# Peptides against a protein of PDB entry 4N78: the designs that were tried, part 256

Target 1, 186 residues: chain A of PDB entry 4N78
Amino acid sequence: HFQVICRLLGYQGIAVVMEELLKVVKSLLQGTILQYVKTLMEVMPKICRLPRHEYGSPGILEFFHHQLKDIVEYAELKTVCFQNLREVGNAILFCLLIEQSLSLEEVCDLLHAAPFQNILPRVHVKEGERLDAKMKRLESKYAPLHLVPLIERLGTPQQIAIAREGDLLTKERLCCGLSMFEVILT
Target 2, 155 residues: chain B of PDB entry 4N78
Amino acid sequence: MAELQMLLEEEIPGGRRALFDSYTNLERVADYCENNYIQSADKQRALEETKAYTTQSLASVAYLINTLANNVLQMLDIQASQLRRMESSINHISQTVDIHKEKVARREIGILTTNKNTSRTHKIIAPANLERPVRYIRKPIDYTILDDIGHGVKW

## One batch from the design tools (peptide; made by RFdiffusion4, then SolubleMPNN)

Design b2_p25_5_s3 (from b2_p25_5, 7 letters changed)
Fold by OpenDDE base, seed 2:
Order: sequence, then C-alpha cells, then structure tokens
Structure b2_p25_5_s3 (fold): chain B 186 residues (1-186), chain C 155 residues (1-155), chain A 25 residues (1-25)
Amino acid sequence: as target 1 above (186 residues)
Amino acid sequence: as target 2 above (155 residues)
Amino acid sequence: SEEEELKKLIERARKNSLFSHLFEE
C-alpha cells in the first residue's frame, strides 16, 4: 500500500502529505498533549518511594496503582490524551513507512538506470581473475548503453541538454544521502 | 514553405488540369482516328497513323500521371517532415516542463529532509592492551556459605 | 487482332471512369 501511495503521490505529493502531518503532530503536541501533561504533572505524587520488596510484584503493583489511582481513573486521559498520542504515533509510523517505501522505489530506479549511466556493480572476482580485467570487460559490454555519451554524439544541442539534466535527476535521489524521518523526529 | 506552396497551388493543380486536357485530347484523337480509318482508302496507313497517335497519347498521359504522382509524393514528404519537426518541438517543450516540475517537486521534498548521519564507523580502536582473557576458573560455588543465612531445612 | 486491340485501347482511353477519381473535388 505504501509503495502505491509513493508512486501515486510522487515527490510533490509526499512532501505535501508530510508537511500536513507535521502540522498535525505539532498541533497535537503543543496543544492537547501538552495541556494533559501539565495537568498530570500537577497531580502526580510528589513523593513516590519504592515499596519494600517484601510485598512482591503484586503488592508493588497495587501500591503504584493506589498512588496513581486518580491519574488512571482520569477519563479524559484514556479517551482524549491516549487517542492523541496514538494519532501522533500513527503519523510517525506513516512517515517512516513512506520514507522506507520511497527509498525502495528510488533504489529500484537507480538500479534500473545504472547500466545506462556507466554505473557498474562490483563483480565478484573468482580466485585468480584480475578485478580490473573483469571490470574493463564489463565496461566495454555496457558502453553502447551509455545514454548521455550516445546523445552527445548523435543528438541536437537541445537533446544533449535534456539528456544531461535527465541523467542528473536520475542519479540524484533522496536515498543517497537524505532522510525525511530524521526531520520528523526533531 | 515556398516549395510546399508551389506544389499545392501551382504544380499539383496544374498537373491535374494538364491531365484533364490530355484526356479531352485523347477523345478528339480517338474520334479523328476512327473517322480517318473509315474514310481512308488506305486502311493500313490509317491504322499505322492511329497506332502512332495512340502511342503518343498514352505516353503523354503516362508522363503527366508520373509527374503528378511525384509532386504529390513530394508534397507528402514535406508535410511529413513538417509534422516530425513539430513533434520534436512539442516533445522538447514537454520534456523541459517535466524536468522543471521534477526540480520543483524535489526542492519541496528536499526541505523536509536532512543529511543522513553517515555513521562514522568509529574504528573501535581495539585497546592495545588485549586484556588477557581472565581464565574463568570455575571456582566451585561453595553453597555451604549460604547454610547460615537462610531458613534452609537441614535435610 | 491488332485492330481490335487498338479499338480496345481507344475505348479505354475514352472511359471517364479511369480518370474521374483524379478529378473528383
């Protein structure tokens, strides 16, 4: 699903969606969640000492449940605050999954374009073969597929310019050095 | 443009008119040959004359048709070339627009990105002093030390 | 036979149908 979304929206659509999600997250964090956190901090017990280990895990749980009873029973916390936190969480997850899906799409594009751009994979050299010789053979094999040099030789100046720009756009992808998710976390 | 215009306005219409006139002339020649054959005392001569006129007329028509056909083909070639040039121009514009749109889109999404922290593989400089593997001497856990602390039922 | 062939050629040349399609506006 996320792959389809990435394909349908493209870079522009993804940017718009992410910007809107960031606005929503910011609004939730600075608004409702902040208010609830402030309220919770006010009602939080000032002194919460660890109960004696002799009470065991159930006793310790009951102790904390008692100390936090008012907070746990706060109806708005369960319905509104937790819902808002879920929304924030979902937004974060959505952004993560979109970025991952986009990265996969970009990698696929790069891989598909590589033979046409003189980007050759490192060939596994069997023992005894010179890496350089194999790479040269591979380069020679794919030389006719190099699009930009071909167009530079046969194309009009306008076609050459477009080919160069297209080549650059094909090579430059977000996955090569950029992260959207890190921006979302800041 | 001038060549195409000349073909469309002068050469092709002129060729069609010439062909039409030739057709009309063929009818006249046919009538003449028929009458000449009927009236002539020398039928053989009349026949030879008819053959000559027929050959000449057919050759003329063939020439006119060929000329007209060539002009039409030339016209079509020029038009095809013009269409190809137009297509090329449209494609160029389309590609330019697409590239521009892509650049704009990339700028927009780029604002929402930061550089990936290339994890500087901190070469964990292995501390030079390989702490000698402390031979784990399995000291038998003397459980008797715990005998004094717990309410363990001495079996 | 030659006379008949010539007559046929002349008749074909007279047939408007051979050239009418070239002059249809």
Scores: peptide ipSAE 0.000, ipTM 0.627, DockQ to the pose 0.004; fails the geometry check
Fold by OpenDDE base, seed 4:
Structure b2_p25_5_s3 (fold): chain B 186 residues (1-186), chain C 155 residues (1-155), chain A 25 residues (1-25)
Amino acid sequence: as target 1 above (186 residues)
Amino acid sequence: as target 2 above (155 residues)
Amino acid sequence: SEEEELKKLIERARKNSLFSHLFEE
């Protein structure tokens, strides 16, 4: 599903969606969530010492339940605050999955373009074969497919310019060194 | 441009008119030949004259059709060439626009991106011995690093 | 036979149908 979304939206559509999600997240964080957090901080026990381990796990649990009773019983926390946190979480996950899907699409594009851009696959050298000889053979094999040199030889100046720009755009992808998700987390 | 215009406005219409006139003339010639044959005392001579007129008429029509056909073909070739040129121009514009749109889109999404923290590559301690410039074998960009990201193609 | 062929040719030439298709608007 995310792959389809990425294909449908493209870079521009993804950018728009991400920007809107960021706005929503910001609104949730700075608005409702912040207010609840402030309220919770006010009602939090000022001194919450770790109970002694001798009380065992059940006793420790009861201790914390007692200390946090007022917070746990705050009905609006469950209904509103946690819902907003879920929304934020979903937005973050969505962004992550979109980025991952986009990266996959970009990699696929790069792989498809590689034969036309003088990008040769890693050659497994069998025992006894020289890497250089294999590489030369591959270069010779794919040389006719090199698009930019071909167009430079046969094309008009305008076609050459477009081919070069297209080649550059094809090579320059986000997955090569850029991350959107890191920006979202900041 | 001038040649195409001449073909469209003068040569082809003129050829069509000439062919139409030739049709009318053929009918007249046929009538003449028939009447001449009926009225002539020398039927053999009249027949030979009819043959001559028929041959001449057919030759004339053939010439007119050939000329017209050639003109039409020439016109079509010129138009086809013009269409190809226009197509090329449109394609060029379209590609330019697409590239521009792509650049705009990339700028927009680029604002939402940051450089991936490349783990501090160990300080390439310049090996003391300048190894001979290993011929820059363009190491193919190892995209396999991305193979572990997602359910991609398990090679 | 030649006379008959010529007559047929003439008759065919008289038929509007031979060239009418070229000038049908």
Scores: peptide ipSAE 0.011, ipTM 0.636, DockQ to the pose 0.004; fails the geometry check
Fold by OpenDDE base, seed 3:
Structure b2_p25_5_s3 (fold): chain B 186 residues (1-186), chain C 155 residues (1-155), chain A 25 residues (1-25)
Amino acid sequence: as target 1 above (186 residues)
Amino acid sequence: as target 2 above (155 residues)
Amino acid sequence: SEEEELKKLIERARKNSLFSHLFEE
């Protein structure tokens, strides 16, 4: 689903969605959640000591559940605050998954374009073969596929310009060093 | 452009008219040859004359058809070339627009990005002294302070 | 091996000009 979303929206659509999600998250955090948190902080037990580790995780959980029983039982907290937190969580997950999916698509594009851009993979060398000779052969094999040089030789000035720009756009991707998710987390 | 116009307006219509006229003329020639053969005392000569006219007429028609066909082909080639040029121009514009749109899109998404950073893990330090649990005393919580936020009823 | 190749591709791409400023450390 996320791959399809990435394909359908493209960079522009993803940007718009991310911006809107950020607005929603900000609104939720600064609004309802913040107010609930402030109120809850006021009613929190003044003294809530860490129980002994000997109680184990279940016992510790039970202890805190008992200490916070009145807070947990508050209906508005469950229906409103936790719902908003769920929405924030979903938004974060959405952003993460979109970025991951986009990165995969971008990587695929880079890999597919590589032969046309004189980007050659490392070749496995069999015993007795020289790496240099094999690489030279590979370079020679793919030389006719080098798009920009080919167009520079045979194309019109306009075609050359477009080819160069296209080549650059093909090479430059977010996955090369950029993260949207980190921005979402800040 | 001038050549195409000449083909469309002059050469091809002219060729069609010439071909039509040749049809009419061929009928006249046929009638002449028939009458000449019937009336001629020298049938052999009349026959040879008919053969000559037939050959000439066929050659003429063949020439007219060939000329017309070539002109039509030339017209089509010119039109095809024009269409190719138009297509090329449209493609160029389309590509330019697409590149521009892509650049805009990348700028928009770019502002939502930062350089990838490796997350630093923080060590969790356990407290040295575990305190004994304090006896739980249930105190009622006043939630009326949240009435302005949720669906609570103000009393 | 494939991951290493990908890393190399990424590094090469980072040297490009249009968004190079975004990849600067």
Scores: peptide ipSAE 0.031, ipTM 0.626, DockQ to the pose 0.057
Fold by OpenDDE base, seed 1:
Order: C-alpha cells, then structure tokens, then sequence
Structure b2_p25_5_s3 (fold): chain B 186 residues (1-186), chain C 155 residues (1-155), chain A 25 residues (1-25)
C-alpha cells in the first residue's frame, strides 16, 4: 500500500502529506498533550519514595496504586490524551513507512537508469580473471546505451539540455543522503 | 510555408481546373474527329488523325493526373512534417514543464529532509571517575515467594 | 514569449541543483 501511495503522490504529494502530518503532530504536542502533561505534573506526587522492600511486592504495588490513584482515575487522560498519543505514534509510523517505500522506489529508478548513465555494476570476478578486462567488456557492451552522449551527438540543443537535466534529476535522489524521518524525530 | 501555400492555393486548384478543362477539350476533339471522319473522302487519313489526337489526349490526361497526384502527395508530406514538428514542440514543452514540476517538488520535499547523520560513534567519553559499577548482584528475584499469594489463573 | 519564460524557468532551475552537494565527494 505504501509503495502505491508513493507512486501515486510522487515527491510533491509526499511533501504535502508530510507537511500536513507535521502540522497535526505539532498541534497535538503543543496543544492537548502539553496541557495534559502539565495537569499530570500538577497531580503527580511531589515526593515518591521507594517503599521499603519489607512491604513485599503486593505492598509496593498498593503503595504506587495509591500514589497514582488520581492519575489513574483521570478519565480524560485515558480517552483524550492516550488517543492523541496514538495519533502521534501513527503519524510517525506513517512517515517512516513512506520514507522507506520512497527509498525503495528511488533505488529502483537508480538501478533502471544505471545502464544509461554509465553506471556499471561491480562484476563478481571469478578467481583468475582480470577485473579490468571484464569491466572493459562491460563498458563496451553498454556504451551504446549512454543516453546523454548519444543525444549530445545527434540531438538538437534543446534536446541536449533536456537530456542533461533529466540525467541530473535521475541521479539526484533523497535516498543518497537525505532523511525525512530524522527531521520528524527532532 | 511558401511551398505549401503555393500547392494549396495555386498548384492543386490549378491542376483540378486543368483536368476539368481537359475534359471539355477532349469532348471537342472527339466531336471534331467524328465529324472529320464522316466528312472526309480519305477515311484512312481521318482515322490516323483520330488515333494521333487520341494518343495525345490520353498522354495529356495521364500527365495532368500524375502531376496533380504528385502535388497532393507533396502537400501531404509537408503537412506531415509540420505535424511532426508541432509534436516535437509540444513534447519539448511538456518535458520542460515536467522537469520544472519535478524540481519544485524536490525543493518542497527537500525542506523536510536532513542529511543522514553518519553515526559518528560519539566516543562516550567515560567520565574520569568511573564510579565503580556497584556490582548489582542481581539477587535472583525468587518469584516463588509470590506463588502463594496470587490466585494465578492456571490458563 | 512563453518559450522564453520557460527557458528562464529552466535556467533558474539549473542554478538550484537541489542535491548536488550530496554527490560532491
């Protein structure tokens, strides 16, 4: 599903969705969640000392239950605050999955374009064969597929310009060094 | 453009008119040949003259048709070339627009990105006074002590 | 005029290689 979304939206659509999600997350964090956190801080026991181990596990649990009773009984915390936190979590996960899917699409594009851009895969050299000789053979094999040089020879100035721009756009991808998810986490 | 215009406005209409005129002339020639044959005392000469006119007329019509056909074909070739040029122009514009849109999109998404931090292993500079990790001897929490209190629902 | 505007847009777009810094090793 995320791959389909990435293909459908493209860079522009993804950017718009991500921006809107960031706005929503910011609104949730700075608004409702912040207010609930402040309220929780107010009702939080000022002094929470660890009970003596002599009370055993049941006694310690009862102690903490009593200390946190006001928090646990706060109905709005369960209904609104936790729901908002879930929404934030879902937004983060969505961003992560979109970025991963986009990266896969970009890698596929790079791989498909590679033969046309003089990007040759590293060939596994069997023991005893010269890597250089194999690479030269590959270069010669794919040389006719080099699109930009071909267009530079045969194309109009306008076609050459478009080919160069297209080549540049094909080579430059987010997956090469950029992360959206890291921005969301900061 | 001038050649196409000449073909459309002068050569093709002129060729069509020439064919129409040729039809009228052929009818006159036919009438002449018929009358000449009937009135002539020398029927053989009249027949030979008719054959000559017939051959000339057929050759003329064939020439006119061929010329007109070639002009129409030339017109179509020029128009096809114009359409190809137009298509090329449209494609060029389309590609340019697409490149522009892509660049805009990339700028927009680029604002939402940061460089992947190569995890520089921040050498956690261990603070000089390594407080000796108090060997937290994890006394195994004997969970058996809790066995007597909890009605553990044996599911 | 539209073609010239388009050329200007392309030229502006060329100057702003968005990710060129990623490939300048």
Amino acid sequence: as target 1 above (186 residues)
Amino acid sequence: as target 2 above (155 residues)
Amino acid sequence: SEEEELKKLIERARKNSLFSHLFEE
Scores: peptide ipSAE 0.040, ipTM 0.642, DockQ to the pose 0.074

Design b2_p25_5_s4 (from b2_p25_5, 7 letters changed)
Fold by OpenDDE base, seed 2:
Structure b2_p25_5_s4 (fold): chain B 186 residues (1-186), chain C 155 residues (1-155), chain A 25 residues (1-25)
Amino acid sequence: as target 1 above (186 residues)
Amino acid sequence: as target 2 above (155 residues)
Amino acid sequence: EEEEELKELIERAKKNSLFSYLFEE
């Protein structure tokens, strides 16, 4: 699903969605969540010591339940605050999954374009074979597929300019060194 | 442009008119040949004359048709070439617009990105002295030691 | 026979379908 969304939206659509999600998250964090956190801090017991181990797990649980009774019984915490936290969590997960899906798509595009852009995979060298000879053979095999040099030889100046720009745009992808998710976590 | 205009305004219409005139002339020639054959005492000579006129007429028509056809084909070739040039121009504009849109989109998404922290993979320098794997001897956990600790139900 | 062949050739030349196609209004 996320791959389909990435394909449908493209870079522009993803940017718009991410910006709006960031606004929503910011609004939730600075608004309702902040208010609830302040309230929770006010009602939080100032001194909460660990009960004696002699009370056992049930007794310890009851102790903490009693100490946090006002918080647990706060209905708005469960209905509003936790819901807002879920929304924030979902937004974060959405951003992560979108970035991952986009990265996969970009990698696929790079792989598909590679034979046409003089980007050769590292060939596994079997024992006794010279790596240089194999790479040279591979380069010679794919040389006729290099699009930009072909257009530079046969095309008009305008076509050459477009081909170079297109080639650059094809090579430069976010997955090569940029992260959106790191910005979201900041 | 001048060549196409000449073809459209002069050569093709002129060829059509010539062909039409030729049709009218062929009818006159046919009438003449028929009358000449009927009235002539020498039927063989009249027949040979008719054959000559027929051959000449066919040659003339063939020439006119060929000329007209070639002019029409030339016109179509010029128009096809013009269309190809227009197509090329449209494609160029379209590609330029697409590249521009892509650049704008990349700028927009780029604002939402930061450089990936290349985690300096600290080469874990293997400590020189590989501590001999101490054979983990599973000592059975004697849980009886816990029997005296807690309010356990003494069964 | 030659006269009939010639008449047929003349008639075919008159009925040239290309004339009809180019000049039929």
Scores: peptide ipSAE 0.021, ipTM 0.667, DockQ to the pose 0.004
Fold by OpenDDE base, seed 5:
Structure b2_p25_5_s4 (fold): chain B 186 residues (1-186), chain C 155 residues (1-155), chain A 25 residues (1-25)
Amino acid sequence: as target 1 above (186 residues)
Amino acid sequence: as target 2 above (155 residues)
Amino acid sequence: EEEEELKELIERAKKNSLFSYLFEE
């Protein structure tokens, strides 16, 4: 599903969605969640010491239950605050999955474009074959597929310009060095 | 442009007119041949003359038709070439627009990106003295004590 | 026979389909 979303939205659509999600997350964090956290801090016991082990597990549990009674009884915490935290978590997860899916798509695009851009895979050399000779053969084999040089030779100036720009856009992908998720976490 | 205009405005109309005139002339020639044959004392000579005129007339018409047809074909070829050029121009514009849109999109998404930090995986130096994990014997917390406090349905 | 052939040739020349298409209203 995320792959389909990435394909459908493209870079522009993904950017818009990510921006809006960031706004939503920011709004949730700075608004409702912040207010609940402030309220919880006010209700939080000022001194919460570990009970003595002599009270046993039941006594310790009762102690903490008593200390946190006001927090546990705060119904809005469960219904609103935790829901907002889930929404934030879902948004973060969504962004992560979108980025991963986009990266996969970009890698696939790069791999598909590679033969046309003079990007050759490192060939496994069998014992006894020279790597250089094999690479040269591979280069010669794929030389006719190099799009930019082909267009530079046969195309109009306008076509050459378009081909160069297209080549650049094909090479410059986010997966090569950029992360969206790190921005979301900041 | 000038060649196409010449074909459309002069050559093709001119060829059509010439063909029309030829049709009229053929009718006149036919009439002449018929009358000449009827009036001539030497029917054989008149017939041979008619054959000669007929052959010449047919050849001339064939030539005019061929010339006109070639001019029409040439006109169509020029128009087809113009359409191809127009198509190429439209394609170039379209590609330029697409590239521009892609650049804009990439700038927009780029604002939302940062450089991947190669997290130096700090080798967690395992402390040498692995303190024996104190077997926390978790005594099972008897939660039955809480049965009376929760929204549990008292069966 | 020769006269008929000639007549036929003349008629074909007159009834040229292209002529009819281009010039006959």
Scores: peptide ipSAE 0.020, ipTM 0.669, DockQ to the pose 0.004
Fold by OpenDDE base, seed 4:
Structure b2_p25_5_s4 (fold): chain B 186 residues (1-186), chain C 155 residues (1-155), chain A 25 residues (1-25)
Amino acid sequence: as target 1 above (186 residues)
Amino acid sequence: as target 2 above (155 residues)
Amino acid sequence: EEEEELKELIERAKKNSLFSYLFEE
């Protein structure tokens, strides 16, 4: 599904969706969640000392339950605040999955374009074969497919410019060194 | 442009008119030949004359058709060339627009990106001491240990 | 070449007085 979404939206659509999601997340964080956090901080016991270990784990748990009783009984925390947190979490996950899917699509595009851009994969050399010879053969095989040099030789200046720009756009992908998810986490 | 205009406005219409006129003239020639043959005392001479006129008429028509056809073909070739040039121009514009749109899109999404912090993946230094694979001794899970933790209703 | 041959044939035919009279009007 995410792959289809990436294909359908493209860079522009993904950018728009991500921006809107960031706005929503920001709104949730600065609005409802912040208000609940403030309320919780007010209800939070000012002094909550660690009980003695002699009470054991059950006793310690009961102590904290008692100290946090007012918070636990705050019904809106479960219904509204946690829901908003879930929405934020879902938005983050959505962004992550979109970025991953986009990266896969970009890699596929790079791989498909590679023969036309003089980008040769590292060929697995069988034992006894010279890597250099195999690479030269591969280069020779794909040399006629190099689009930019071909157009530079046969094309008009406008076509050459378009070909170069297209080549650059094809080579430049987010997956090469950019992350959206890191921005989302900031 | 001038050549195409000449073909469209003068040569092709002129050729069509000439061909039409030739048709009318052929009918007249045929009538003449028929009458000449009937009235002539020398039928052999009249027949030879008719053959000559027929050959000439056919040659003329063939020439007119050929000329017209060539002019039409030339016109079509010029138009096809113009169409190809127009198509090329449209394609160029389309590609330019697409590239521009793509650049804009990439800028927009680029704003939402940061350089991947290549966190130096700390080489997981494999602990030097390959702890001998502790023989996984399957200790039977004693589930009775859980009997005391649950508020389970003793049935 | 065929066009030239045809033109020659037509020119020869035009020498016929009746054809010239009928078509050179």
Scores: peptide ipSAE 0.017, ipTM 0.667, DockQ to the pose 0.004
Fold by OpenDDE base, seed 1:
Structure b2_p25_5_s4 (fold): chain B 186 residues (1-186), chain C 155 residues (1-155), chain A 25 residues (1-25)
Amino acid sequence: as target 1 above (186 residues)
Amino acid sequence: as target 2 above (155 residues)
Amino acid sequence: EEEEELKELIERAKKNSLFSYLFEE
């Protein structure tokens, strides 16, 4: 599903969706969640000492339940605050999955374009074969596919300009060094 | 442009008119040949004249048809070339627009990105002084300290 | 025989289907 979304929206659509999600997340964090956190901090016990281990697990649990009773019984926390936190979490996950899907699409585009851009894969050299000779053979094999040089030789000035711009846009992808998800986490 | 216009407005219509006129003329020639043959005392001469007129007429019609056909073909070739040029222009504009849109889109999404920092695996430098685990001396929890804080329901 | 052949040629020339195709509106 995310792959289809990436293909449908493209860079522009993804950017718009991500921007809107960031706005929503910011609004939730700075608004409702912040207010609830402040309220929780006010009702939080100022001194919560670790109960002695001698009370056993049930006694310790009961102790913390008692100390946090006001927080646990705060109905609005469960209905509103936790829901908002879920929405934030879902937004983060959505961004992650979109970025991953986009990266896959970009890698595929790069791989498809590589033969036309003089980007050759490293050939597995069997023992005893000269790597240089194999690479030279590969270069010669794919030389006729180099689009930009071909257009520069045969094309009009306008076609050459478009080919160069297209080549640049094809080579420069987000997956090569950029992360959206890292921006979301900061 | 001038050549196409000349073909469309002058040469092709002119060729069509010429063929139509030739049809009318051929009918007249045929009538003449028939009457000449009937009225002539020398039937052999009349026949030879008719053969000559027939050959000439067929040659003329063939020439007119060929000329018209060639003009139509030339017209179509010029139009096809114009369409190809138009297509090329449209494609060029379309590609230019697409590239522009892509650049804009990339700028927009680029604002939402940062460089992937190869997180150098910070070697967790284990603090040299392993703080000796402070022997957890289990002091028994004196629960009597809590006796004064709770509103014990005196039953 | 030559007269008949000539008549046939004339009739073929008159019936030249190309005229009908080009000029029948």
Scores: peptide ipSAE 0.019, ipTM 0.665, DockQ to the pose 0.004

